# Peptides against a protein of PDB entry 5B16, part 1

All scores and structures are predictions.

Target 1, 136 residues: chain A of PDB entry 5B16
Amino acid sequence: TPSRINHNERLEFLGDAVVEFLTSVHLYYLFPSLEEGGLATYRTAIVQNQHLAMLAKKLELDRFMLYAHGPDLCRESDLRHAMANCFEALIGAVYLEGSLEEAKQLFGRLLFNDPDLREVWLNYPLHPLQLQEPNT
Target 2, 136 residues: chain A of PDB entry 5B16 as posed
Amino acid sequence: TPSRINHNERLEFLGDAVVEFLTSVHLYYLFPSLEEGGLATYRTAIVQNQHLAMLAKKLELDRFMLYAHGPDLCRESDLRHAMANCFQALIGAVYLEGSLEEAKQLFGRLLFNDPDLREVWLNYPLHPLQLQEPNT
Structure headers, positions and changes below count from the first letter of each chain, unless a header shows other numbers.
Peptide ipSAE was made for these designs. It is ipSAE averaged over its two directions, with the distance scale d0 held at 1.0 Angstrom where the peptide's residues are scored. Compare it between designs on one protein only; published cut-offs may not apply.
A fold fails the geometry check if it doesn't show the stated peptide or something in it is severely misdrawn.

## One batch from the design tools (peptide; aimed at target 1 W121 N123)

Design b1_p8_1 (made by RFdiffusion4)
Pose (drawn by RFdiffusion4):
Structure b1_p8_1 (pose): chain A 136 residues (1-136), chain P 8 residues (1-8)
Amino acid sequence: as target 2 above (136 residues)
Amino acid sequence: LPPIPIHL
């Protein structure tokens, strides 16, 4: 009778929705002309586990992760995938304890290497239907 | 704000 609640699968399950939300909202507001197709395309291109793993390496998560040695089979696949999942667990936890804005800042800062692109991603404009009318 | 380019 093992304990499955001691894993990060909980915070991974939360982080999946967190990353999905952040990508969806940012890709939505930063492209008011782009339809659902491009939005889903960019989103699915970002939420990809390989991309999330390489993006996780920027936090050196491979050095702080509690990855144990397996029975015999232990390739790079398991390690990188573990980084990908653990990253979602991390952003989920940041979303939980810290505010949602802290998840926005974390994922935003981690996405674009150029600091000049972050200022756009983090500061998305209002909707065009809100842009025309300042008050209501 | 200008459109942001995305390269992946």

Design b1_p8_1_s1 (made by RFdiffusion4, then SolubleMPNN; from b1_p8_1, 3 letters changed)
Fold by OpenDDE base, seed 5:
Structure b1_p8_1_s1 (fold): chain B 136 residues (1-136), chain A 8 residues (1-8)
Amino acid sequence: as target 1 above (136 residues)
Amino acid sequence: PPPLPIVL
């Protein structure tokens, strides 16, 4: 049986893929005329450690982590990295024990505080060309 | 650098 640490790292591995996948899908639908380079730039901005750490802060993970491991996380960069990893592990766990839909909902709720923007992100209409070419 | 906000 894997250790608790191993479980967290495995969940992080899974969560990283889920976050990147969800981001990619949503960007693809939202920006049908944006070239690959633009899509990649947006994706990077959303899934990079600094941003994921900001999302993790909304869940107050920093308070939990500092309480337990303050000396280990005295550097800002170390804290960001740890928080991003913890966020990925959380998304991984939600996907694993819940569903992709639940992971999507949690991620979307954290991405946007504004309900209108959140709604657009989560439920953006398919472009006519996307309807015509659903498998491209 | 800080991440850029996305514009929908």
Scores: peptide ipSAE 0.039, ipTM 0.668, DockQ to the pose 0.135
OpenDDE base, seeds 1, 2, 3, 4: peptide ipSAE 0.034, 0.029, 0.024, 0.039; ipTM 0.665, 0.649, 0.651, 0.719

Design b1_p8_1_s2 (made by RFdiffusion4, then SolubleMPNN; from b1_p8_1, 3 letters changed)
Fold by OpenDDE base, seed 4:
Structure b1_p8_1_s2 (fold): chain B 136 residues (1-136), chain A 8 residues (1-8)
Amino acid sequence: as target 1 above (136 residues)
Amino acid sequence: LPPLPLVL
């Protein structure tokens, strides 16, 4: 069987795609008048390692990582990168073992502390098939 | 829409 490290890297690969996809879809629908360059810039800001590391910190992943690998993560940049990767792997795992919806929910919960903003992000229609009935 | 989280 593959090593745990291999599994983490594979999950990270998947999670990276999921995070980017979710971000792209939500931005696309939330900003219908924003040009591609603006969408791309916004996406980059959301999914860049610096930001993902901040999201990871909300899950206190830094505490777990420092406990296990503190000496190797003594540099802030190293910790940030590792946290971002770990976050991606987590999202990948949630998607794989659960669903895209579960990954979406987790990601959205972390993106926004404000419940109103969170609800707008999470509940904005992303596809017609998500609607059981036509919007009135 | 209100501002989304951005890393500056």
Scores: peptide ipSAE 0.054, ipTM 0.753, DockQ to the pose 0.275
OpenDDE base, seeds 1, 2, 3, 5: peptide ipSAE 0.041, 0.041, 0.048, 0.047; ipTM 0.702, 0.699, 0.739, 0.703

Design b1_p8_1_s3 (made by RFdiffusion4, then SolubleMPNN; from b1_p8_1 with I4L H7D)
Fold by OpenDDE base, seed 4:
Structure b1_p8_1_s3 (fold): chain B 136 residues (1-136), chain A 8 residues (1-8)
Amino acid sequence: as target 1 above (136 residues)
Amino acid sequence: LPPLPIDL
């Protein structure tokens, strides 16, 4: 049986892919005339550890991390990196045990404080398979 | 590129 650390790293691996995928899809539809370079630039900005750590902070993961791992996270950069990883693992877990839709909703909710902008971000076409097998 | 309306 894998250790909890190993499991968390696996979830992080999955979550990283989910975050990147969701970001890519939404940017693709949000900016239909933007060239690949621009899309890639926005994606990088959204999924970079600095930003993911900010999203993690909205979930108060910083409080959790300091409580659980405070002695190892004295440096701001260490905390930021750990928070980003934890956020990825969380998204991975939500996807794995819930659905891509649930992961999308959580991610989108955190990306935007403005509900109107959030709805614009979230309200794009689903893949045909998602349409065929919608979540109940 | 113009900035996204996201806090980065």
Scores: peptide ipSAE 0.321, ipTM 0.893, DockQ to the pose 0.243
OpenDDE base, seeds 1, 2, 3, 5: peptide ipSAE 0.305, 0.292, 0.308, 0.312; ipTM 0.889, 0.884, 0.890, 0.892

Design b1_p8_1_s4 (made by RFdiffusion4, then SolubleMPNN; from b1_p8_1 with I4L H7V)
Fold by OpenDDE base, seed 4:
Structure b1_p8_1_s4 (fold): chain B 136 residues (1-136), chain A 8 residues (1-8)
Amino acid sequence: as target 1 above (136 residues)
Amino acid sequence: LPPLPIVL
C-alpha cells in the first residue's frame, strides 16, 4: 500500500480541486456582474497558500504539525506552505469520505467568522439537480 | 456585498 505521505499528497491533489471548485461556484453566483478577471482575482486570493494557511490555523493545525514536526517547520514560509497543503488534504479527505456538501460546509465555516456573511456564501443558488437531490 | 475577509 502507498505510504501515508503518498496518501496525503493524493488527498492534497483532490482537495486543491475541491477548494478551487467550491470557490469558483460561490464567486460565480455571488457576483453575477463581475467579469472573469475579477472572479479570477478573487479566486486566487481565496485559494492562495497564504490564505489557506490562515484557514488551517483556525483549525489549529499548526499546533498538531509543530508537535510532530516542529524543527522542520521552524521557518514561517515552510510552515505556511505545509499548513496550506495539509488544509487541502483535509478538504480532500472530507470530500472523499463524506460529501461535497460536507466539504462546502467546512470550508464556508472557516472562510467567514461573521454568520451573516457565512450564510450568504453557503446558501447561494445551487444547480437545480442539487436542489432536487441534495447530499444530506 | 461587503468585501470578503481576505488579505489581498
Scores: peptide ipSAE 0.055, ipTM 0.751, DockQ to the pose 0.256
OpenDDE base, seeds 1, 2, 3, 5: peptide ipSAE 0.049, 0.044, 0.050, 0.045; ipTM 0.741, 0.722, 0.736, 0.689

Design b1_p8_2 (made by RFdiffusion4)
Pose (drawn by RFdiffusion4):
Structure b1_p8_2 (pose): chain A 136 residues (1-136), chain P 8 residues (1-8)
Amino acid sequence: as target 2 above (136 residues)
Amino acid sequence: LPVAPLPS
């Protein structure tokens, strides 16, 4: 009778929705002319586990992760995939304890290497229907 | 342009 609640699968389950939300909102507001197709394309291109793993390496998560040795089979696939999942667990925990803005800042800073692109991603403009009318 | 608040 093992304990499955001691994993990060909970915070991964939360982080999945967190990362999905952040990508969806940012890709929504930063492209008020782009339809659903491009939005889903960019989103699915970002939420990809390989991309999330390479993006996780920027936090050196491979050095802080509690990855144990397997029975016999232990390739790079298990390690990188573990990084990918553990990253969602991390951003889920940051979303939980810290505010949502802290998840926005974390994922935003981690996405673009150029600091000049982050200022756009983090500071998305209002909706065009809100842009025309300042008050209401 | 005005910056949108982060929705919750």

Design b1_p8_2_s1 (made by RFdiffusion4, then SolubleMPNN; from b1_p8_2 with S8L)
Fold by OpenDDE base, seed 4:
Structure b1_p8_2_s1 (fold): chain B 136 residues (1-136), chain A 8 residues (1-8)
Amino acid sequence: as target 1 above (136 residues)
Amino acid sequence: LPVAPLPL
């Protein structure tokens, strides 16, 4: 229905901001000597549609989408773009109905298959207040 | 797409 499509686009809008925010914060703290241009370039690489579509594939979103909308997503570029958007909408929904922490955990788990890299990304201190209030 | 390595 038109209403469901509109809700998905709204969630996508929110999710785009969440993904970009989480990426920015983590890069800022993990690379304290990296200049703004380097941070921006790294962020772009993480959040670009091609990469988000790869993350979406780890959740098998392509299977769900192809079953529902197969004819509309027959082109690889169309599928990639739709998968990226769907991934953003999912992150948006997780943030909205859950928390930023839950969105961070989901996103971080998908970013890295290597346990050591994942651990650094997920558990690196992002703010002093998080150390003071670990349960918040 | 390659993700740049993180410091350990």
Scores: peptide ipSAE 0.044, ipTM 0.744, DockQ to the pose 0.040
OpenDDE base, seeds 1, 2, 3, 5: peptide ipSAE 0.040, 0.034, 0.020, 0.043; ipTM 0.733, 0.706, 0.673, 0.732

Design b1_p8_3 (made by RFdiffusion4; failed a check: a repeat of another design)
Pose (drawn by RFdiffusion4):
Structure b1_p8_3 (pose): chain A 136 residues (1-136), chain P 8 residues (1-8)
Amino acid sequence: as target 2 above (136 residues)
Amino acid sequence: LPVAPLPS
């Protein structure tokens, strides 16, 4: 009778929705002319596990992760995939304790390497229907 | 342009 609740699969399950939300909102507001197709395309291109793993390496998560040795089979696939999932668990936890803005800042700062692109991603404009009318 | 607040 093992304990499954001691894993990060909980914070991974939360982080999945967290990353999905952040990507969806940012890709929504930063492209008010782009339809659903491009939005889903960019989103699915970002939420990809390989991309999330390479992005996770920027936090050196491979050095701080509690990855144990397997029975016999232990390739790079398990390690990188573990980084990908653990990253979602991390941003889920940051979303939980810290505010949602802290998840926005974390994922935003981790996405673009150029600091000049972050200022756009983090500071997305209002909706065009809100832009025309300042008050209501 | 005005910056949109992050939805909660």

Design b1_p8_3_s1 (made by RFdiffusion4, then SolubleMPNN; from b1_p8_3 with S8Q)
Fold by OpenDDE base, seed 5:
Structure b1_p8_3_s1 (fold): chain B 136 residues (1-136), chain A 8 residues (1-8)
Amino acid sequence: as target 1 above (136 residues)
Amino acid sequence: LPVAPLPQ
């Protein structure tokens, strides 16, 4: 429905900010000597559509989308763009109905399959934990 | 980190 679509776009708007914020905070603490240009480049790599679409695939969002709108998403580039937007909307919804902490945990769990890497990402302060996992 | 090596 049109109303549902508009609501999803609003959630996407919110979720984009949440994902960017969480990413920025973690990079800031993980790399205390990295200059702004390096931080910005790294953030872009994490939050770009292709990466967010990969995270969305872990939630099988592609299956739901293809059942409803498969013909509109026949190109891979169109699908990944839509999946990234849906992922942002999901994070936005989790933040809105839950908390920033819940959004952080969901995002972190999708970023890393390794429990040890998840711990480094999700816990503060990040710097001491990074020293324990130098190859993160 | 999951996507790219550390920027230099």
Scores: peptide ipSAE 0.035, ipTM 0.712, DockQ to the pose 0.046
OpenDDE base, seeds 1, 2, 3, 4: peptide ipSAE 0.032, 0.028, 0.030, 0.035; ipTM 0.700, 0.680, 0.699, 0.711

Design b1_p8_3_s2 (made by RFdiffusion4, then SolubleMPNN; from b1_p8_3 with S8L)
Fold by OpenDDE base, seed 4:
Structure b1_p8_3_s2 (fold): chain B 136 residues (1-136), chain A 8 residues (1-8)
Amino acid sequence: as target 1 above (136 residues)
Amino acid sequence: LPVAPLPL
């Protein structure tokens, strides 16, 4: 229905901001000597549609989408773009109905298959207040 | 797409 499509686009809008925010914060703290241009370039690489579509594939979103909308997503570029958007909408929904922490955990788990890299990304201190209030 | 390595 038109209403469901509109809700998905709204969630996508929110999710785009969440993904970009989480990426920015983590890069800022993990690379304290990296200049703004380097941070921006790294962020772009993480959040670009091609990469988000790869993350979406780890959740098998392509299977769900192809079953529902197969004819509309027959082109690889169309599928990639739709998968990226769907991934953003999912992150948006997780943030909205859950928390930023839950969105961070989901996103971080998908970013890295290597346990050591994942651990650094997920558990690196992002703010002093998080150390003071670990349960918040 | 390659993700740049993180410091350990």
Scores: peptide ipSAE 0.044, ipTM 0.744, DockQ to the pose 0.040
OpenDDE base, seeds 1, 2, 3, 5: peptide ipSAE 0.040, 0.034, 0.020, 0.043; ipTM 0.733, 0.706, 0.673, 0.732

Design b1_p8_3_s3 (made by RFdiffusion4, then SolubleMPNN; from b1_p8_3 with S8K)
Fold by OpenDDE base, seed 1:
Structure b1_p8_3_s3 (fold): chain B 136 residues (1-136), chain A 8 residues (1-8)
Amino acid sequence: as target 1 above (136 residues)
Amino acid sequence: LPVAPLPK
């Protein structure tokens, strides 16, 4: 169990960086006239624990966590923090075992339920294939 | 979302 915890923390570390990077890149391209302060504020809103916990809830991580460790996570703030960490670890795992593109797709799909907004987000930056054939 | 909608 201690080893599994350590592995999860390592994945969380990696996932945090991936989430930050993906968010930064997308915001940079989507808002070309927005100053650094605005970009940073927007990024914070997306990657803050409260929001990541909401994304984790979409994956129903809370249900699984409560089954295993319900009494330990009885405080709302503790659960929120744990869920955010688990979400980061998941993204880290997807990046590690899959690719940055797969992590991007998963993250983007969870960010927006609206398909139009989702499409706008996922189009930035353009994939190499899109650059070669923009209308495909 | 705690963020403003993205531009289309």
Scores: peptide ipSAE 0.030, ipTM 0.685, DockQ to the pose 0.043
OpenDDE base, seeds 2, 3, 4, 5: peptide ipSAE 0.027, 0.026, 0.031, 0.035; ipTM 0.649, 0.656, 0.682, 0.674; seeds 4, 5 fail the geometry check

Design b1_p8_4 (made by RFdiffusion4; failed a check: a repeat of another design)
Pose (drawn by RFdiffusion4):
Order: structure tokens, then C-alpha cells, then sequence
Structure b1_p8_4 (pose): chain A 136 residues (1-136), chain P 8 residues (1-8)
């Protein structure tokens, strides 16, 4: 009778929705002319596990992760995938304890390497229907 | 342009 609640699968399950939300909102507001197709395309291109793993390496998560040795089979696939999942667990936990804005800042700072692109991603403009009318 | 508040 093992304990499954001691894993990060909970914070991964939360982080999945967290990353999905952040990508969806940012890709929504930053492209008020782009339809659903491009939005889903960019989103699915970002939420990809390989991309999330390479993005996780920027936090050196491979050095701080509690990855144990397997029975016999232990390729790079398990390690990188573990990084990908653990990253979602991390950003889920940050979303939980810290505010949602802290998840926005974390994912935003981790996405673009150029600091000049982050200022756009983090500071998305209002909706065009809100832009025309300042008050209501 | 004005910056949109982060939705909850």
C-alpha cells in the first residue's frame, strides 16, 4: 500500500492548468488579430513537454530534482521528461503559494531569453474592445 | 497602450 500523494503529480496536475492558462492568456492578448488556429498552434508549440524540459533546464532543475536510479533502463528520455513534469510541478507550487502574477513573471522570464521581449509578454495590452473605450 | 490586468 504505497503513498501516491507524496509525489509532485498533484502540483504537476495543477501546473498543467497553470501553464495552459498563462500561455493562453498571453497569446490571446498579444495577438488581437490572430484567430483560434494560430493561438492553438502557438499554445501547443509552447506547452510541448520537450520544450518545457529545455525551458526547465534554465532553472537547473536537473540538479535539484530527486530523480532516482531505475531498475535497469534509464535513458535521457526519463530524465528530460522528469524535468518537464517537475517544471510544471514547480510553476504549480509557485502559483499556489505565491500569487498568479508570480507564475506570470516566472514563466514569462523563462520563455524569452532577450529581456526586451519579456516586457511585451508580461505587459500584454487590453482587448481591442476595451482599448477604444477607456471607461465603459 | 494600457496594460491589461491579469485575470483570475
Amino acid sequence: as target 2 above (136 residues)
Amino acid sequence: LPVAPLPS

Design b1_p8_4_s1 (made by RFdiffusion4, then SolubleMPNN; from b1_p8_4 with S8L; failed a check: a repeat of another design)
Amino acid sequence: LPVAPLPL

Design b1_p8_4_s2 (made by RFdiffusion4, then SolubleMPNN; from b1_p8_4 with S8V)
Fold by OpenDDE base, seed 1:
Structure b1_p8_4_s2 (fold): chain B 136 residues (1-136), chain A 8 residues (1-8)
Amino acid sequence: as target 1 above (136 residues)
Amino acid sequence: LPVAPLPV
């Protein structure tokens, strides 16, 4: 069997796609008048390593990482990169073992501390076609 | 929407 590192990298790959997808979908519906360039810029701000590392810190992943590999992550930039990767891997794992909905909920809960903002993000009205075909 | 979400 592959090493744990290999598994984490695979999960990271999957999680990256999930984070990108979820972010894109939410932005698309929340900002119907925003042009592509604005949507892309907004997405980048949400999914950039610096931000994902911040979300990872909310889960205190850094504490666990430092216990095992502290000497290897002495540089702040290295730690941020590793934290972002770990966050992606976590989202990937949640998607893989749970569902896209579960990944969405976890991600949304971490994006905003304000419950009202969370609700707006997670429960924005869907397109009429999605309302007609809610399970498709 | 009363408030628009922003990247944190």
Scores: peptide ipSAE 0.037, ipTM 0.680, DockQ to the pose 0.059
OpenDDE base, seeds 2, 3, 4, 5: peptide ipSAE 0.025, 0.025, 0.035, 0.035; ipTM 0.671, 0.678, 0.716, 0.705

Design b1_p8_4_s3 (made by RFdiffusion4, then SolubleMPNN; from b1_p8_4 with S8E)
Fold by OpenDDE base, seed 4:
Structure b1_p8_4_s3 (fold): chain B 136 residues (1-136), chain A 8 residues (1-8)
Amino acid sequence: as target 1 above (136 residues)
Amino acid sequence: LPVAPLPE
């Protein structure tokens, strides 16, 4: 249905902004001495389609998409792009129906498998008991 | 911090 596609694209639009915002805020605080160019480069690396597709794969979105669209996503590059977009739409939906905090939690959980790194990312500025981690 | 997680 065209309407459903449009809704997904709208959610993707919102999700893109949320991912960008969350990434920017976290990088800003985690790297207080990093210049703007470095921050921007780091952000780009985190939010690029290839990376978002990897995060999407952790949610097994590829399986859902292949079942629904199979032949349309036969090319690896097409699948990667679609997965990145779907991931953004999902984040957008979580933000819209839930909260920024919920979006942050989901995104952070997917960014890092290492619980220590995850904790640093999600809980910055860090609690005093966590201050040994920020230099990672 | 790593930019992207390592594949499992």
Scores: peptide ipSAE 0.037, ipTM 0.705, DockQ to the pose 0.044
OpenDDE base, seeds 1, 2, 3, 5: peptide ipSAE 0.035, 0.035, 0.035, 0.037; ipTM 0.710, 0.691, 0.713, 0.701; seeds 1, 5 fail the geometry check

Design b1_p8_4_s4 (made by RFdiffusion4, then SolubleMPNN; from b1_p8_4 with S8K)
Fold by OpenDDE base, seed 1:
Structure b1_p8_4_s4 (fold): chain B 136 residues (1-136), chain A 8 residues (1-8)
Amino acid sequence: as target 1 above (136 residues)
Amino acid sequence: LPVAPLPK
């Protein structure tokens, strides 16, 4: 169990960086006239624990966590923090075992339920294939 | 979302 915890923390570390990077890149391209302060504020809103916990809830991580460790996570703030960490670890795992593109797709799909907004987000930056054939 | 909608 201690080893599994350590592995999860390592994945969380990696996932945090991936989430930050993906968010930064997308915001940079989507808002070309927005100053650094605005970009940073927007990024914070997306990657803050409260929001990541909401994304984790979409994956129903809370249900699984409560089954295993319900009494330990009885405080709302503790659960929120744990869920955010688990979400980061998941993204880290997807990046590690899959690719940055797969992590991007998963993250983007969870960010927006609206398909139009989702499409706008996922189009930035353009994939190499899109650059070669923009209308495909 | 705690963020403003993205531009289309």
Scores: peptide ipSAE 0.030, ipTM 0.685, DockQ to the pose 0.043
OpenDDE base, seeds 2, 3, 4, 5: peptide ipSAE 0.027, 0.026, 0.031, 0.035; ipTM 0.649, 0.656, 0.682, 0.674; seeds 4, 5 fail the geometry check

Design b1_p8_5 (made by RFdiffusion4)
Pose (drawn by RFdiffusion4):
Structure b1_p8_5 (pose): chain A 136 residues (1-136), chain P 8 residues (1-8)
Amino acid sequence: as target 2 above (136 residues)
Amino acid sequence: PPHSPLPL
């Protein structure tokens, strides 16, 4: 009778929705002209596990992760995938304890390497229907 | 907020 609640699968389950939300909102507001197609395309291109693993490496998560040796089979696939999932668990935990804005800042800073692109991603404009009318 | 394009 093992304990499954001691894993990061909980914070991964949360982080999946967190990352999905951040990507959806940012890709929504930064492209008020782009339809659902491009939005889903960019989103699915970002939430990809390989991309999330390579993006996780920027936090050196492979050095801080509690990855144990397997029975015999232990390729790069298990390690990178573990990084990908553990990253979602991390951003889920940041979303939980810290505010949502801290998840926005974390994922935003981690996405673009150029600091000049982050200022746009993090500071997304209002909706066009809100832009025309300042008050109401 | 800036309206600069992003290279995606």

Design b1_p8_5_s1 (made by RFdiffusion4, then SolubleMPNN; from b1_p8_5, 4 letters changed)
Fold by OpenDDE base, seed 5:
Structure b1_p8_5_s1 (fold): chain B 136 residues (1-136), chain A 8 residues (1-8)
Amino acid sequence: as target 1 above (136 residues)
Amino acid sequence: ASLKPLPL
């Protein structure tokens, strides 16, 4: 459906920014001595298609995609790219219809299986202004 | 594609 695809691409656009923003903020505060180049490299590793596709797989998004467009996603690389984009669209939708906090919670829960690491990531102190408006 | 360890 062209209209559905267009809507999904818009959500992907938004979600890409949200994922990058959340990642950037957390890395900035968690690694105060890490130089810009290190922060950028770390961010890239987190938000790259391969990683986002793994997060998408945790949500079993591939089941829905393969059901609808399996023949178009036969190549692993194509599926990975589509999964990453779908994950971004999902985060975008969560932010759009929910809040940044909800997007943060979903993203953080998927990033770490270890509950202790998850706790540190999600609850590490941020700037007061960021903490005051988590749902913006 | 594992993440670097976080400070605990």
Scores: peptide ipSAE 0.047, ipTM 0.741, DockQ to the pose 0.152
OpenDDE base, seeds 1, 2, 3, 4: peptide ipSAE 0.037, 0.036, 0.040, 0.035; ipTM 0.726, 0.720, 0.726, 0.711; seed 4 fails the geometry check

Design b1_p8_5_s2 (made by RFdiffusion4, then SolubleMPNN; from b1_p8_5, 3 letters changed)
Fold by OpenDDE base, seed 4:
Structure b1_p8_5_s2 (fold): chain B 136 residues (1-136), chain A 8 residues (1-8)
Amino acid sequence: as target 1 above (136 residues)
Amino acid sequence: APLKPLPL
């Protein structure tokens, strides 16, 4: 049986892909006239560790992590990196145990505090098959 | 830096 650390790293691996995918798909459809370079730049801004750490903070993962690993996370950069990784692992777990839709919903809720922006992001039609199989 | 505005 793999260690808990190995499980977390595996979940992080999966979550990284899920975050990347969700971001890419949403940007692709929301910005139909934006060139690849613009899409890539926007994606980078969304999925970079600094931003993911901010999303993690909204879930109060910093409090959780400081309680569990405080001495190891005394540097701000270390905490940020750890929070980003933990966020990816969380998204990976949500996808694995739930669905892509659930991962999308969680991610989208955290991305935007503005309800209108959130609604556009979450509910913009992406593909007909998503309407047919929303929980896959 | 803030994210680019979404089209509303």
Scores: peptide ipSAE 0.072, ipTM 0.787, DockQ to the pose 0.148
OpenDDE base, seeds 1, 2, 3, 5: peptide ipSAE 0.060, 0.062, 0.069, 0.071; ipTM 0.779, 0.778, 0.785, 0.793

Design b1_p8_6 (made by RFdiffusion4)
Pose (drawn by RFdiffusion4):
Structure b1_p8_6 (pose): chain A 136 residues (1-136), chain P 8 residues (1-8)
Amino acid sequence: as target 2 above (136 residues)
Amino acid sequence: PLPVAPLP
């Protein structure tokens, strides 16, 4: 009778929705002219596990992860995939303890390497229907 | 510069 609640699958399950939300909102506001197609395309291109793993390496998550040796089969696939999942677990935990803004800052800073692109991603403009009318 | 949207 093993314990499954001691895993990061909980914070991964949360982080999945967290990363999905952040990508959806940012890709929504930063492109008020782009339809659903491009939005889903960019989103699915970002939420990809390989991309999330390579992005996870920027945090050196492979050095801090608790990845144990498997029975016999242990390829790069298991390691990178573990990084990908553990990253979602991390941003889920940051979303939980820290505010949602801290998840925005984390994922935003991790996405673009150029600091000049981060200022746009993090500071998304209002909606066009809100832009025309300042008050109401 | 455009106004910045609050985070939902």

Design b1_p8_6_s1 (made by RFdiffusion4, then SolubleMPNN; from b1_p8_6 with P1R)
Fold by OpenDDE base, seed 5:
Structure b1_p8_6_s1 (fold): chain B 136 residues (1-136), chain A 8 residues (1-8)
Amino acid sequence: as target 1 above (136 residues)
Amino acid sequence: RLPVAPLP
C-alpha cells in the first residue's frame, strides 16, 4: 500500500492533467477565433503555479499548511508551489471519487467570483461550427 | 498577482 505522500503525489499528477484538460476545452470553445499561441498563453496564465496558488488561497489551504509545515514554507515561492500542488491533488481527488463534471464545477467556482462570468465559462453557447463538429 | 483574462 502506497504511503500517504505517494497518494498525494499521484493525485497531484492526475489533477494537473484534469486542470489542463478542462482549461483547454473551455478556452477552445470560448475563443473560436483565437490562434493556438493565444490559447496556449491564456491556458498558461490560468494553470501556472502562481495562479493555482491563488485559487487554493480561496479555500484557505494556506492556513492548514502553515499550521502543519510552517518552518518548511517560509519562502513565498515554496508556499506557492505547495499550494498549487495541493490544489491539483484536490482536483484529482474530486475527479477520481466524483466525476469530471464535479471537478469542472469546483474549478469554475474558484476561477470567477462573478456569477455571470462563471456561468459563461461553464455554459458558453456553442458556435454553429462547433455544433457541426461536436467531437472536435 | 496574475489576473484571469476577460471572457468574450
Scores: peptide ipSAE 0.023, ipTM 0.658, DockQ to the pose 0.040
OpenDDE base, seeds 1, 2, 3, 4: peptide ipSAE 0.014, 0.012, 0.019, 0.022; ipTM 0.646, 0.601, 0.638, 0.614

